# Designs tried in a protein design run: peptides against a protein of PDB entry 5D63. Part 89

Target 1, 292 residues: chain A of PDB entry 5D63
Amino acid sequence: SLRRGIYHIENAGVPSAIDLKDGSSSDGTPIVGWQFTPDTINWHQLWLAEPIPNVADTFTLCNLFSGTYMDLYNGSSEAGTAVNGWQGTAFTTNPHQLWTIKKSSDGTSYKIQNYGSKTFVDLVNGDSSDGAKIAGWTGTWDEGNPHQKWYFNRMSVSSAEAQAAIARNPHIHGTYRGYILDGEYLVLPNATFTQIWKDSGLPGSKWREQIYDCDDFAIAMKAAVGKWGADSWKANGFAIFCGVMLGVNKAGDAAHAYNFTLTKDHADIVFFEPQNGGYLNDIGYDSYMAFY

## One batch from the design tools (peptide; made by RFdiffusion4, then SolubleMPNN)

Design b2_p16_5_s1 (from b2_p16_5, 8 letters changed)
Fold by OpenDDE base, seed 4:
Structure b2_p16_5_s1 (fold): chain B 292 residues (1-292), chain A 16 residues (1-16)
Amino acid sequence: as target 1 above (292 residues)
Amino acid sequence: SSEFERILALPKPKAP
């Protein structure tokens, strides 16, 4: 079953993603097919899937950028019914905004069925052009039509997944204590993470003994990412992944504060040195404390 | 509490 999380939703037939046009929060904003750039944020194409309690395989889909929800216009079962962004809530009872999402017959892609109308989200004619119509369309769960099959590329991790990634890392001290601050984390590409770092002013910050040293750099990066998240996204219920670690060297005579994020595949952590913007698999310290 | 009460701060790394 599909887990709660943030997804980039890509058509199984053509290189097109489900896009909220212009990221607009206006009611009735078209949801369309649009090209995407791999390994980037794809701002208007991220969807928070929130599972509905006690309704099997059923979710709301909140556009991360606009904070609006995928909505089947008037809940109509007619083929060609518009799918739009519309104001809503994560746990709505409005069937126009409830989507049953289950594996397709190919076992890899998903189909997205409107809970009320029982029609499916369809990239009309498999059109790969930007702005291509996405509509509700008749179908069945077992059909192989790629117009109605979607890959859900997970762009976030749960706190448990992050914890597991940390636990697998060889640079964790035996005295390690981790503190989880949120439940679901959007994982940024390194390029975006670096840009936040640059925009924070940290590259130009002067190291000063005690008054502005490693811990200040690490906390400033965490704060910068938090602010970036708040300023960039209108949806709630998730955080942007950026961890802070305190570590001790092998000799036990030096300690450091630094950041970390997750690798592209979300399986491992990578250390980030906020004093120089470097990414390292080994920062030379074993973490005895983290919060993220 | 952790083993260490205070981080032994490292200077800013030299630019490559």
Scores: peptide ipSAE 0.022, ipTM 0.646, DockQ to the pose 0.325
Fold by OpenDDE base, seed 3:
Structure b2_p16_5_s1 (fold): chain B 292 residues (1-292), chain A 16 residues (1-16)
Amino acid sequence: as target 1 above (292 residues)
Amino acid sequence: SSEFERILALPKPKAP
């Protein structure tokens, strides 16, 4: 079953993603096929999938940028019915905004069926051009038509997944205690993480004994990421991943505060030194406390 | 107090 999370949804046939045109929050904004750049933030192409309780494999899809929801116009079962962004709520009963998402016959891609109409989200004619029409279209679950098959590239992690990534890292102290602050986290590419760091002013910040030292840098970075998240996205129900750790060196005579994020595959953590913007697999400390 | 409770301040690394 598809997990709650943030997804980049890519067509199985052509290099096109489900895009909310211009990221507009206006009701009726077209959802279209659009090119994307791998391993980057594709701003208008991220969707929060919220599972509906007690309705198997059924979700709302909230555009992360606009905060609006994928909506089949008038819930029509006619082939070619527009799919648009529209205001809604995560647990709506409106069948225009309820999508049953299950594996396709190929076992890798998904099909997205409107709960009410039973039609499928379709990249019309498999058109790879920017702005190509996405519509509801007749189909079946076992049909192999790539116009209706979508890869769900997970862009977020649950708190449990983050916890697991930390737990398998070799630089965790035996006394480690972790504190989870949120339930789902958008994981940023390092380039974006670094840009937030640069924009925060931390690169020019002066280290001062006690009054502005390692803990201040680490907390300032987390605050900067939090603010970036709030300023960048209109959807709710998720956070931006940026952790803070306290660690002790092997000799036990030095301690440090630093940040961490997740690797591209979300399986591991990488340490981030907010005093210089460096990413390290080994920061020279074993973490005895983290919050994220 | 625990030996691991106090965070020791580390200087900012020199810019290249």
Scores: peptide ipSAE 0.023, ipTM 0.634, DockQ to the pose 0.288
Fold by OpenDDE base, seed 1:
Structure b2_p16_5_s1 (fold): chain B 292 residues (1-292), chain A 16 residues (1-16)
Amino acid sequence: as target 1 above (292 residues)
Amino acid sequence: SSEFERILALPKPKAP
């Protein structure tokens, strides 16, 4: 079963992702195939899958950038019906915006079926060009046609997954207390995380005893990421992952405040020093408190 | 709890 989360959705046949054209929030904006760059934020190609309670394997798909929803035009079952962005809500009853998402016959890719029409999201002719048509098309769950098969690459973690990643890290103090602030987190590539840090002004900030020291740097980074999230994405129901930790050194005679994010595979945390922009597997402190 | 409170009072030197 597909978990709630943010996904980059890539065609199984060609290197093309499901893209909301120009990230536009206008009703009727085409959803198209488009090239993507691995390990980067693909701005118009991220989709929040929200599971519908009591409807098996069925979701709405909200474009993270525009805040609009994947919509089968007029809910038509005709092959070639346009799939567009359209205003909606996460728990809509509109079958034009309800998608049943289950594994394909190959066991790795998914198919995306409109709940009402029972047609499938199709990269028409498997066209790998930018702007290629994506449409509703007739099909079956067991067909091997790669035009209707999609890899769902998860770009987010749940709070539980983040909690688990922290729990298995060796640099956690015995007195550790963690505080979860949100439910689902978009995990940024380090390049994006670093760019936010640069844009925040922190690289030029002066350390000053107590008045602007490690906790101020760490909180400023968290605030910068929060603002970046609010300014960048129109969808709701998720946060941008950026943690704050307080730690104590092995000698027990010094403390530090720092940030952390998740590794690319989302299995571990990596520490981020907001005073110099460095990523470290060991920052020299064991965390006794975190909020994220 | 006592240990936690003591940690909170520790100095926070500049990062290297």
Scores: peptide ipSAE 0.126, ipTM 0.793, DockQ to the pose 0.825
Fold by OpenDDE base, seed 2:
Structure b2_p16_5_s1 (fold): chain B 292 residues (1-292), chain A 16 residues (1-16)
Amino acid sequence: as target 1 above (292 residues)
Amino acid sequence: SSEFERILALPKPKAP
């Protein structure tokens, strides 16, 4: 029942996340436990879970940064077998890279079982130190060992979820038409979103009537986010969330173009004014068109 | 024209 998406995967026993060491794309790069900072990107610790058609609860896990996949070394069922990053494809048939992911007995955390070996992803000895070994280990679905229990914190939204968030917002015009450009979106913290805005040069851009006005700012911001995504991540099959809206004011005598992103809980949208870098719950316009 | 097209033709605001 785990949905396709990008996840930060945290151990249920200690504050450690599944980390691809140094974000390296080299085959055999260790996957290790590593500390993380909540509400940040955690670059080497994001995993795209791709469900395998017709294989219940089974996924590949692609590291977002490196573009490589979680791999049980030689598919061995021996306790202590290394889990590494390795080249692969989203819909591989290689059982070394297929992971059955289901709820643990506690109903909140997940266990990650290698499809072939039937062993589980284990934070060895529950070691909370940076670089701690993550390995395949014997286990069962119903046991309570926190070394093998993981929280899957969703860091992305589907296009449907984004659509639903927009639909819930009170600042949407009755004539609204939305156009979905991608299927899955990494949602950035505002700090990162703002930094992209700063780096784009938009803070120094001058508003000029028609030739460089609101729509140019809004599109430039979206382009900047797209470029940042392309330059930052090696995995494919997702986008970085940044929407463009056209809106009309309540009087119906003025229109504006602006951006929007999602709130931290992914349930709502927040408007972003690319002309000044401001975040607003009410930008003063009701959207009649969006693309994202 | 549709309401959508009409709204597209509305003037844009100056930078705040």
Scores: peptide ipSAE 0.022, ipTM 0.629, DockQ to the pose 0.784

Design b2_p16_5_s2 (from b2_p16_5, 8 letters changed)
Fold by OpenDDE base, seed 5:
Structure b2_p16_5_s2 (fold): chain B 292 residues (1-292), chain A 16 residues (1-16)
Amino acid sequence: as target 1 above (292 residues)
Amino acid sequence: SAEFEAIQALPKPKAP
């Protein structure tokens, strides 16, 4: 089954993603097909899938940017019924906002069925143009129509997945303790992570012995990412991934505080030096503590 | 609520 997480949802037939038009939080805002850029945030195209307890394969889809939910207009089963953003809650009982999401017949893509109407989210005519209509449309689970097939690219990790990525890294000290702060994390592209770093003022910050040194830089970066998350997204129930580590060098005579994030494939961590904005596979320290 | 242990003190002098 589809896991709870943040997804970029891409059409299986054309290079178009499910987009909340202008990221507007207004009720009735059209959800449309729109172009996307791989390895970028795609601001209006991220959806938090929240599984409904005791309802198999059924979710709400919250637009990360607007905090509104994917909504089938009036829950109508008529082909061509608009799919819009609408106010809602993660665990709503409103069938207009409940979506059964399961693998399509191809075993790779998903279909998105409205729980009430039993119609499917459809990129009308497979139109790849920006602003193309997305609607509820008649269909079946076994139908091969690419207009109703969607790839769910996971843009987040669970705390367990993050923990597993850390555990695979060779630069972890035998005394390591990890402290998980949240349950689900949006993983940023390095370009976005770097931009947050730049905007934080850290590039212009002066290192000063003890009073503003490695731990201050690392905590300031984490704080900047946290603030960026709060200022950028209206949805709740997730965090932005930015870790802090404390490490000791191989000689055991020096310690450092630094940041880390996840690699693009979410399988590994990469170290980030907040004092210079560098990404490193080896920062020269083995972590004995992390929080993220 | 999540319980957190205190952040470990650096075992050695901090690097710049």
Scores: peptide ipSAE 0.028, ipTM 0.658, DockQ to the pose 0.235
Fold by OpenDDE base, seed 1:
Parts: sequence; C-alpha cells; structure tokens
Structure b2_p16_5_s2 (fold): chain B 292 residues (1-292), chain A 16 residues (1-16)
Amino acid sequence: as target 1 above (292 residues)
Amino acid sequence: SAEFEAIQALPKPKAP
C-alpha cells in the first residue's frame, strides 16, 4: 500500500507530472500535466498523500504549495470531468476529494480512482504539453492505459526511515541518542539546501569563540530551513529535513556541532558543515546526539 | 566566491 508521504506524481507514458496550475490556492484551479526537472523541488507538483483511517488504500492529496486538495469537480462520473485544486481537509469525508490509490496491473505504477465516482485520474490523450488536461475518466484497475498510470516518486521520509538512515552510518558514536521532532520530512535536493544556507546569511557570519561557534551555526541552519519551509509551503503535517548533530572526534579531545541531510535515495545521511556549506561523507566526528 | 569563516570546533567534548 502507498504510505503517507509527499510525492511527485509522474505519468507512466510521458514525462509529465501532476501540476496545480500556477500553484494557485483558488477553488477550481486546474490540475494539469506539466513538465518537470528531476532533482529539483518542482514547486507546484508536490502532493501530500494522507491515508484515510479505516478506508483501505484511500487518501486525500494536498498540494504542498497551495495547501488545497485534489478535487473531482462535482464528483461527476462523466468522462472528461475536471480535476482541480479545492479547499479541503486531510481527513475529509467529501468523496470529491477522496482518492483510492493502488498499484496498476504493471506492478510499478499506480492508478488514482476517485472514491465516489469510481473514475480515474487521466492525462487526457497522453498529452505531454504543459497545461494538458487532467480529468476524471472511465477505466478499470486492470487496464494498461498509460494515461491513467502514475509513478509516485516519494520526496519525503518518515521519522523511522530517517532514523534507519542514521543508524546505518559509520560515524555514529556508541553513546548516540537521537531525538525525532516530526513525523514526515520533505528531503531537499542539495542545491536547494545550499540555497537556503546562502540566503540565511551564514556564509557571512563570523565565527567567534563560544558566543557564535559551531553549535550556533548548526542551529542557525536548522532555523533557516524551518523558516524556509514555513514561508514556502501552505500545506501542514510535514517538516523540512535538516538535522543537527553533536559529535566527538576519534581522539576524544574535541567536539563539533554540524548539520546533516539525507542522500537522494534516502538510504544514507550526508554531513553538512554550516560554516562553509560543504557536504561530507566523513566530517571527522562521531555523533553522540542528533535532533531532526 | 562566497566568504566563510574558518571551521573551528569546541575545545572539548560535551557530555552526551
């Protein structure tokens, strides 16, 4: 089954993603097919899938940018019915905004069925052009039509997945304690993470003994990422991944505070030095504490 | 090139 998370939803037939037009929060904003760039944020194309309790394989899909929900217009079962962004809530009972999401017959892609109408989210005619119509359309779960098949590329991790990635890293001290602050984390591309670092003013911040040293830099980076998240996204129920670590060197005579994020595949962590913006596989310290 | 300060660590380990 599809897990709770943030997804980039890509058509199985053409290089087009489900896009909320202009990221608008207005009711009735068209959801359309649009081109995307791998390893980027794709601002209007991120969807938080929230599973509905006690309803198998059924979700709401909240646009991360607008905070509005995928909505089948009037819940109509007519082929060609518009799919739009509309105000809603994560656990709504409105069948216009409830989507049953299960694997297609190919075992890799998903189909997105409206819970009420039983029609499927369809990239009309498989049109790969920007602004191509996405609509509810008749179909079945076993059909191979790529217009109704979607790859759900997970752009977030659960706290458990983040914990597992940390646990696999060789630069963790035997006394390590991790503290989880949130349940689901959008994992940023390094380019975006670096841009937040640049925009924070940290590159121009002066190191000063004790009063503004490694821990201040690391906390300032985390605060900058948190602020960026709050300023960038209207959806709730997730955080932006940015960890803080305290570590000790091999000699046991020096300590450091630094950041970390996840690798692209979400399987490992990479260390980030907020004093210079560097990414490192080995920062020269073993972490005895993290929070994220 | 962006300016940055030289990296310096704490002089001793903190308690875990």
Scores: peptide ipSAE 0.028, ipTM 0.673, DockQ to the pose 0.139
Fold by OpenDDE base, seed 3:
Structure b2_p16_5_s2 (fold): chain B 292 residues (1-292), chain A 16 residues (1-16)
Amino acid sequence: as target 1 above (292 residues)
Amino acid sequence: SAEFEAIQALPKPKAP
């Protein structure tokens, strides 16, 4: 089954993603097919899938940017019914905003069925152009039509997945204690993470003994990422991944505070030095504490 | 490019 998380939803037939037009929070804003750039944020094309308790394979889909929800207009079962952004809540009972999401017959892509109408989210005519119509359309679960098949590219990790990535890293001290602050984390591309670092003023900050040293840099980076998240997205129920670690060197005579993020495949962590903006597989310290 | 000074560490480990 599909896990709770943030997804970039890509058509199985053409290089088009499910896009909320202009990221607008207005009720009735069209959801359309739009081109995307791999390994970037794709601002209007991120969707938080929230599973409905006790309803198998059924979710709301919240646009991360607008904070509005995928909505089948009037819940109509007519082919060609508009799919729009609309105000809602994560655990709504409104069948216009409830989507059953299960694997297609190919075992890789998903189909997105409206819970009420039983119609499917369809990229009309498989149109790859920007602004192409996405609509509710008649279909079946076993049908091979690529207009109704979608890849769910997961852009987030659960706290458990982050914990697992940390646990397999070779630079973790035997006394390690991790403290989880949130449940689900959007993982940023390094380019975006670096841009937040640049915009924070940290590149111009000077190390000073005790008064502004490694812990100040690491906490300032985490604060900058947190603020960026709050300022960038209208959806709730997730955080932006940016960890803080305390580590000890191999000799046991020095300690350091630094940041970390996840690799592109979310399987490993990479260390980030907030004093210089560098990414390192080995920062020269073994972590005995993290919070993220 | 961002300014950089030599990375300095704390002289001893801290407890969480």
Scores: peptide ipSAE 0.026, ipTM 0.680, DockQ to the pose 0.158
Fold by OpenDDE base, seed 4:
Structure b2_p16_5_s2 (fold): chain B 292 residues (1-292), chain A 16 residues (1-16)
Amino acid sequence: as target 1 above (292 residues)
Amino acid sequence: SAEFEAIQALPKPKAP
C-alpha cells in the first residue's frame, strides 16, 4: 500500500509530472502534465498523500505549494472530466477529492482512481507537452495503458525512516538520544538546503566564543529551514528535514554542534557544517544527541 | 563573496 508522504507523481509513458498550473490556490485551477527537472524541488508538482482512515488505499492529494486538493470536477464519470485544484481538507468526505491509489498491473507504477466516479487520472493522449490535459477517464485496474499509470517518487521520509537512517550511521555515540519533532519530512536537495543556508546570513556570520559559536550556527540553520518551509508551502502536516546534532570527538575532549540532512536515496544521513556550508560523511564527531 | 570563519569546537555537556 502507498504510505503517507509527499510524492512527485510522474507519468509512466512520458517524462511528464502532475502539475498544479502556476501553483495557484484558486478553485478550479487546472492540474496538467508538465516537464520536471530531476533532483530539484519541482514546486508545483509535490503532493501530500493523506490516507483516509478505514478506507482501503484511499487518499486525499494536497498540493504542497497551493494547499489545495486534487479534485475531479463535479465528480463526473464522463471521460475527459477536468481534474483541478480545489479547496478541501485532508480527511474530507467529498468523493470528488478522494482517490484510490493502488499499484498497476506492472507492479511498479500506480493508478489513481477517483473514489466516487471510479474513473482514473489520465494524461490525455499521453501528451508530453507542458500544460497537457489531465482528466478523469474510463479505465480498469488491469489495463496497461501508460496514460493512466504513474510513478510515485517519494520526496519525504517518516520520522521512523529518519530514525533508522541515523541508527545506521557509524558516527553515532553509544549514549545517543534522538528527539523527533515531527511525523513527516520533506527532504531537500542539497542545492536547496545550501540556498537556504546562504539566504539565512550564516555565511557572513562571525564565530564568537560562547556568544555565537557552533550551537548558535546549528540552531540558526534549523530556524532558517523552518522559516523557509512556512514561507514556501501552504500545505500543513509535514516539516522540512533539518536536524541538529551535538557530538563528541573520538578523544572525548571536544564537542561540536552541527546539522544533518538525508542523502538523495533517503537511506543515510549526511552532516552539514553551518559554519562553512560543507557537507561531510564524517564531521569528526560522534553524535550523542539530535533533534529533528 | 562571503568568507567563513574557521570551525571551532568547544566543550559541551554530554547527554545524561
Scores: peptide ipSAE 0.027, ipTM 0.667, DockQ to the pose 0.090

Design b2_p16_5_s3 (from b2_p16_5, 9 letters changed)
Fold by OpenDDE base, seed 4:
Structure b2_p16_5_s3 (fold): chain B 292 residues (1-292), chain A 16 residues (1-16)
Amino acid sequence: as target 1 above (292 residues)
Amino acid sequence: SEEFEKILALPKPKVP
């Protein structure tokens, strides 16, 4: 079953993703097919899937950028019914905004069925053009039509998954204590993470003994990522992944504060040195404390 | 941890 998380939703037939046009928060904004760039943020194409309690395989889909929800216009079962962004809530009872999402017959892609109408999200004619119509369309779960099959590329991790990634890392001290601050984290590409770092002013910040040293840099980076998240996305219920660690060196005579993020596959962590913007697999310290 | 001093600057690179 599909887990709660943030997804980039890509058509199984053509290189097109489900896109909220212009990221607009206006009711009735078209949801369309649009090209995407792998390993980038794809701003208007991220969807938070929130599972509905006690309704099997059923979700709301909140556009991360606009904070609006995928909505089948008037809940109509007519083929060609528009799918739009519309105001809503994560746990709505409005069947126009409830989507049953299950594996397709190919076992890899998903189909997205409107809970009320029982029609499926369809990239009309499999059109790969930017702005191609996405609509509700008749179908069945077992059909092989790629117009109604979607890959759900997970762009976030749960706190448990992050914890597991940390636990797998060899640079964790025996006294390690981790503190989770949120439940679900959007994992940024390194390029985006680095850009936030650049925009924070940290590259030009002067190191000063104790008054502005390693912990100040690490906390400033965490704060910058938090602010970036708040400024960039209108959806709620998730955070941007950026960890802070305190570590001790092998000699046991010095400690350091630094950041970390997750690798592209979300399986491991990579250390980030906020004093120089470097990514390291080994920062020379074993973490005894982290919060993220 | 109070038992360890903070590093003053960037850690020294590991020597292979």
Scores: peptide ipSAE 0.021, ipTM 0.659, DockQ to the pose 0.157; fails the geometry check
Fold by OpenDDE base, seed 5:
Structure b2_p16_5_s3 (fold): chain B 292 residues (1-292), chain A 16 residues (1-16)
Amino acid sequence: as target 1 above (292 residues)
Amino acid sequence: SEEFEKILALPKPKVP
């Protein structure tokens, strides 16, 4: 079963992702195939999958950037029916925006079936060009047509997954207390995380005893990421991952405040020093508190 | 080293 989360949805046949054209929030904006760059944010190609309660394997797909939803035009079962972005809500009853998502016959990719029409999201002719048509098309769950098979690359973590990643890290103090602020987190590439740091003004900020020291830097980074999230994405129901930690050194005579994020595979955390923008596997402190 | 030091303290949990 597909988990709630943010996904980059890639065609199984060609290196093309499901893209909301220009990230436009206008009703009827085409959803198209488009190239993507690994380890980047791929702005118009992120989709929040929200499971519908009591409807097996069925979701809405909200474009993270536009806040609009994947919509089968008029819910038509005709092959070639346009798939567009359209205004909606996460728990809509509109069958035009309800998608049953289950594993394909290959056990790795998924198929995306419109709940009402029973047609499938199809990269028409497997066209790998930017702007290639994505449409509803007739199909079956068991057929192997790669035009209708999609890899769901999960770009977010649940709070539980983040908690587990923290728990695996060797630099956690025995007195550790974690405070979870949200339920689902978009995990940023380091390049994006660093850019937010740069844009925050923190690289030019001066350390000042107590008045603007380690905790201020760490909280300022957290705030910058939060603001970036609010300014960048129109979808709701998720946060941007950026943690704050308080840690104590091995000697127990010094403490530090710093940030952390998740590694690319979401299995581990990496520490981030907001005073210099460095990523570290060992920041020299064991965390006794985190909020994220 | 001062830039990396702070007193030990635990904040209160977030209250909705």
Scores: peptide ipSAE 0.019, ipTM 0.649, DockQ to the pose 0.101
Fold by OpenDDE base, seed 3:
Structure b2_p16_5_s3 (fold): chain B 292 residues (1-292), chain A 16 residues (1-16)
Amino acid sequence: as target 1 above (292 residues)
Amino acid sequence: SEEFEKILALPKPKVP
């Protein structure tokens, strides 16, 4: 089953993603096919999939940028019915905004079926052009039509997945205690993470004994990421991943405060030094405490 | 000589 999370949804036939046009929050905004850039924040192309309790394989899809939901216009079963962004709620009963998402016959891609109409989200004619029509279209689960097959590229991790990544890292102290602050985290590319760091003013900040030292830098970075998240996205129910750690060195005679994020594959953590903006696999400390 | 402060006393974690 598809997990709750944030997804970049890419067509299985052509290099096109499901895009909310201009990221507009207006009701009736077209959802279209659009090109994307791998390993970047594709702002209008991120969707929070929220599973509906007690309804198998059924979700709402909230556009992360606009906070609006994928909506089949009038719930019509006619081929060519527009798919748009529309106001809604995560646990709506409106069948226009309920989507059954299951694996296609190829076992890798998914199909997206409207719960009410039983039609499928279709990239019309497999058009790879920017602004290509996405519509509800007749189909079956076992058909191989690539116009109706989508890769769900997971862009977030659950708190449990983050916890597991931390637990696998060799630089965790035996006395480690982790404190989870949220349930689902958008994982940023390092380039975006670094840009937030730069924009925070931390690169120009001076280390000062006690009054502005390692803990201040690490907390300032966490705060900067939190603010960036709040200012960038209209959807709720997720956070931006940025951890804070306290660690002790091997000799046991020094401690440090620093940040960490997840690697691209979400399987491991990488340490981030907020005093210089460096990414390290080994920061020289073993973490005895983290919050994220 | 070191760029980063290394101390024995750091902030305590929040109570869950």
Scores: peptide ipSAE 0.022, ipTM 0.661, DockQ to the pose 0.072
Fold by OpenDDE base, seed 1:
Structure b2_p16_5_s3 (fold): chain B 292 residues (1-292), chain A 16 residues (1-16)
Amino acid sequence: as target 1 above (292 residues)
Amino acid sequence: SEEFEKILALPKPKVP
C-alpha cells in the first residue's frame, strides 16, 4: 500500500505532473497538468498523502504549498468533472476529498479514485501542455489508459527511514543517541539546501571561539531550514529534513558539531559542514548524538 | 584555535 508521505505525482504517459495552478489557496483553484524539472523542488506539485484510519488505501491529498486539498467538484461522477484545490482537513469525512490510491495493472504506476464517485483522476486527452485539464473520469482499475496512471515519486522520508539511514552509516559512534523531532520529512535537493544555507548569512559568518563556533553554525543552519519550511509551505504535518550531529574524532580528543541530510535515494546520509557549505561522506568525526 | 571545538553539552531535544 502507499505510505504516508509527500509525493511528486507524474503522469505515466507524458512528462506532466499534478500541479495546483499558481499554488493558490483559493477554493476552486484548478489542478492541472504541468511540466516539471527533475531534481528540483517543483513547488506547486508536491502532495502530502495522509492515510485515512480504517479505510483501506484511502487518503487525503494536501497540496504542500497551498495547504488545500485535492477536491472533486461536487463529488460528481460525470466524466470531465473538475478536480480543484479546496479547503479541508487531513482526516475529513468529505468524500469529495477522499481518494483511493492503488497500483494500476502495470504494477508500477498508481490510479487515483475518488472515494465517493468512483471516478478516476484523469489527465484529459493525455495533454502534455502546461495547464492541461485534470478531471474525474470514468474508468476501471484494470484499464491500461495512461491518462489515469500516475507515478508517485516519494519526496519525503519517515522518521524510521531516516533512523535506518543513520544506523547503517559507518561514521556513528558506539555511544550514539538519536532524537527524532518529527514524523515525516521533506528531503531537499542539495541545490535547495545550499541555497537556504547561502540565504541564512552563514557563508559570511565569522568563527569565534565558543561564542560562535561549530555548534552555533550547525544550529543556525537547522533554524534557517526550519524558518524556510515555515515560510514556504502552508501544509502542516511534516518537517524539512536537516539534522544536527555532535561527533568525536577517532583519537577522542576533539569534538565537532555539523549538519546532515539524506542522499537523493534516501538510503544514506551525507554530512554538511555549515562553516563552508561542503557535502562530505566522511567529515572526520563519529556521531555520538543527533537530533532531526 | 581551529574551527573545530570540543562540545561539552548536548542540545535539549524537542518535546513532541
Scores: peptide ipSAE 0.020, ipTM 0.641, DockQ to the pose 0.086

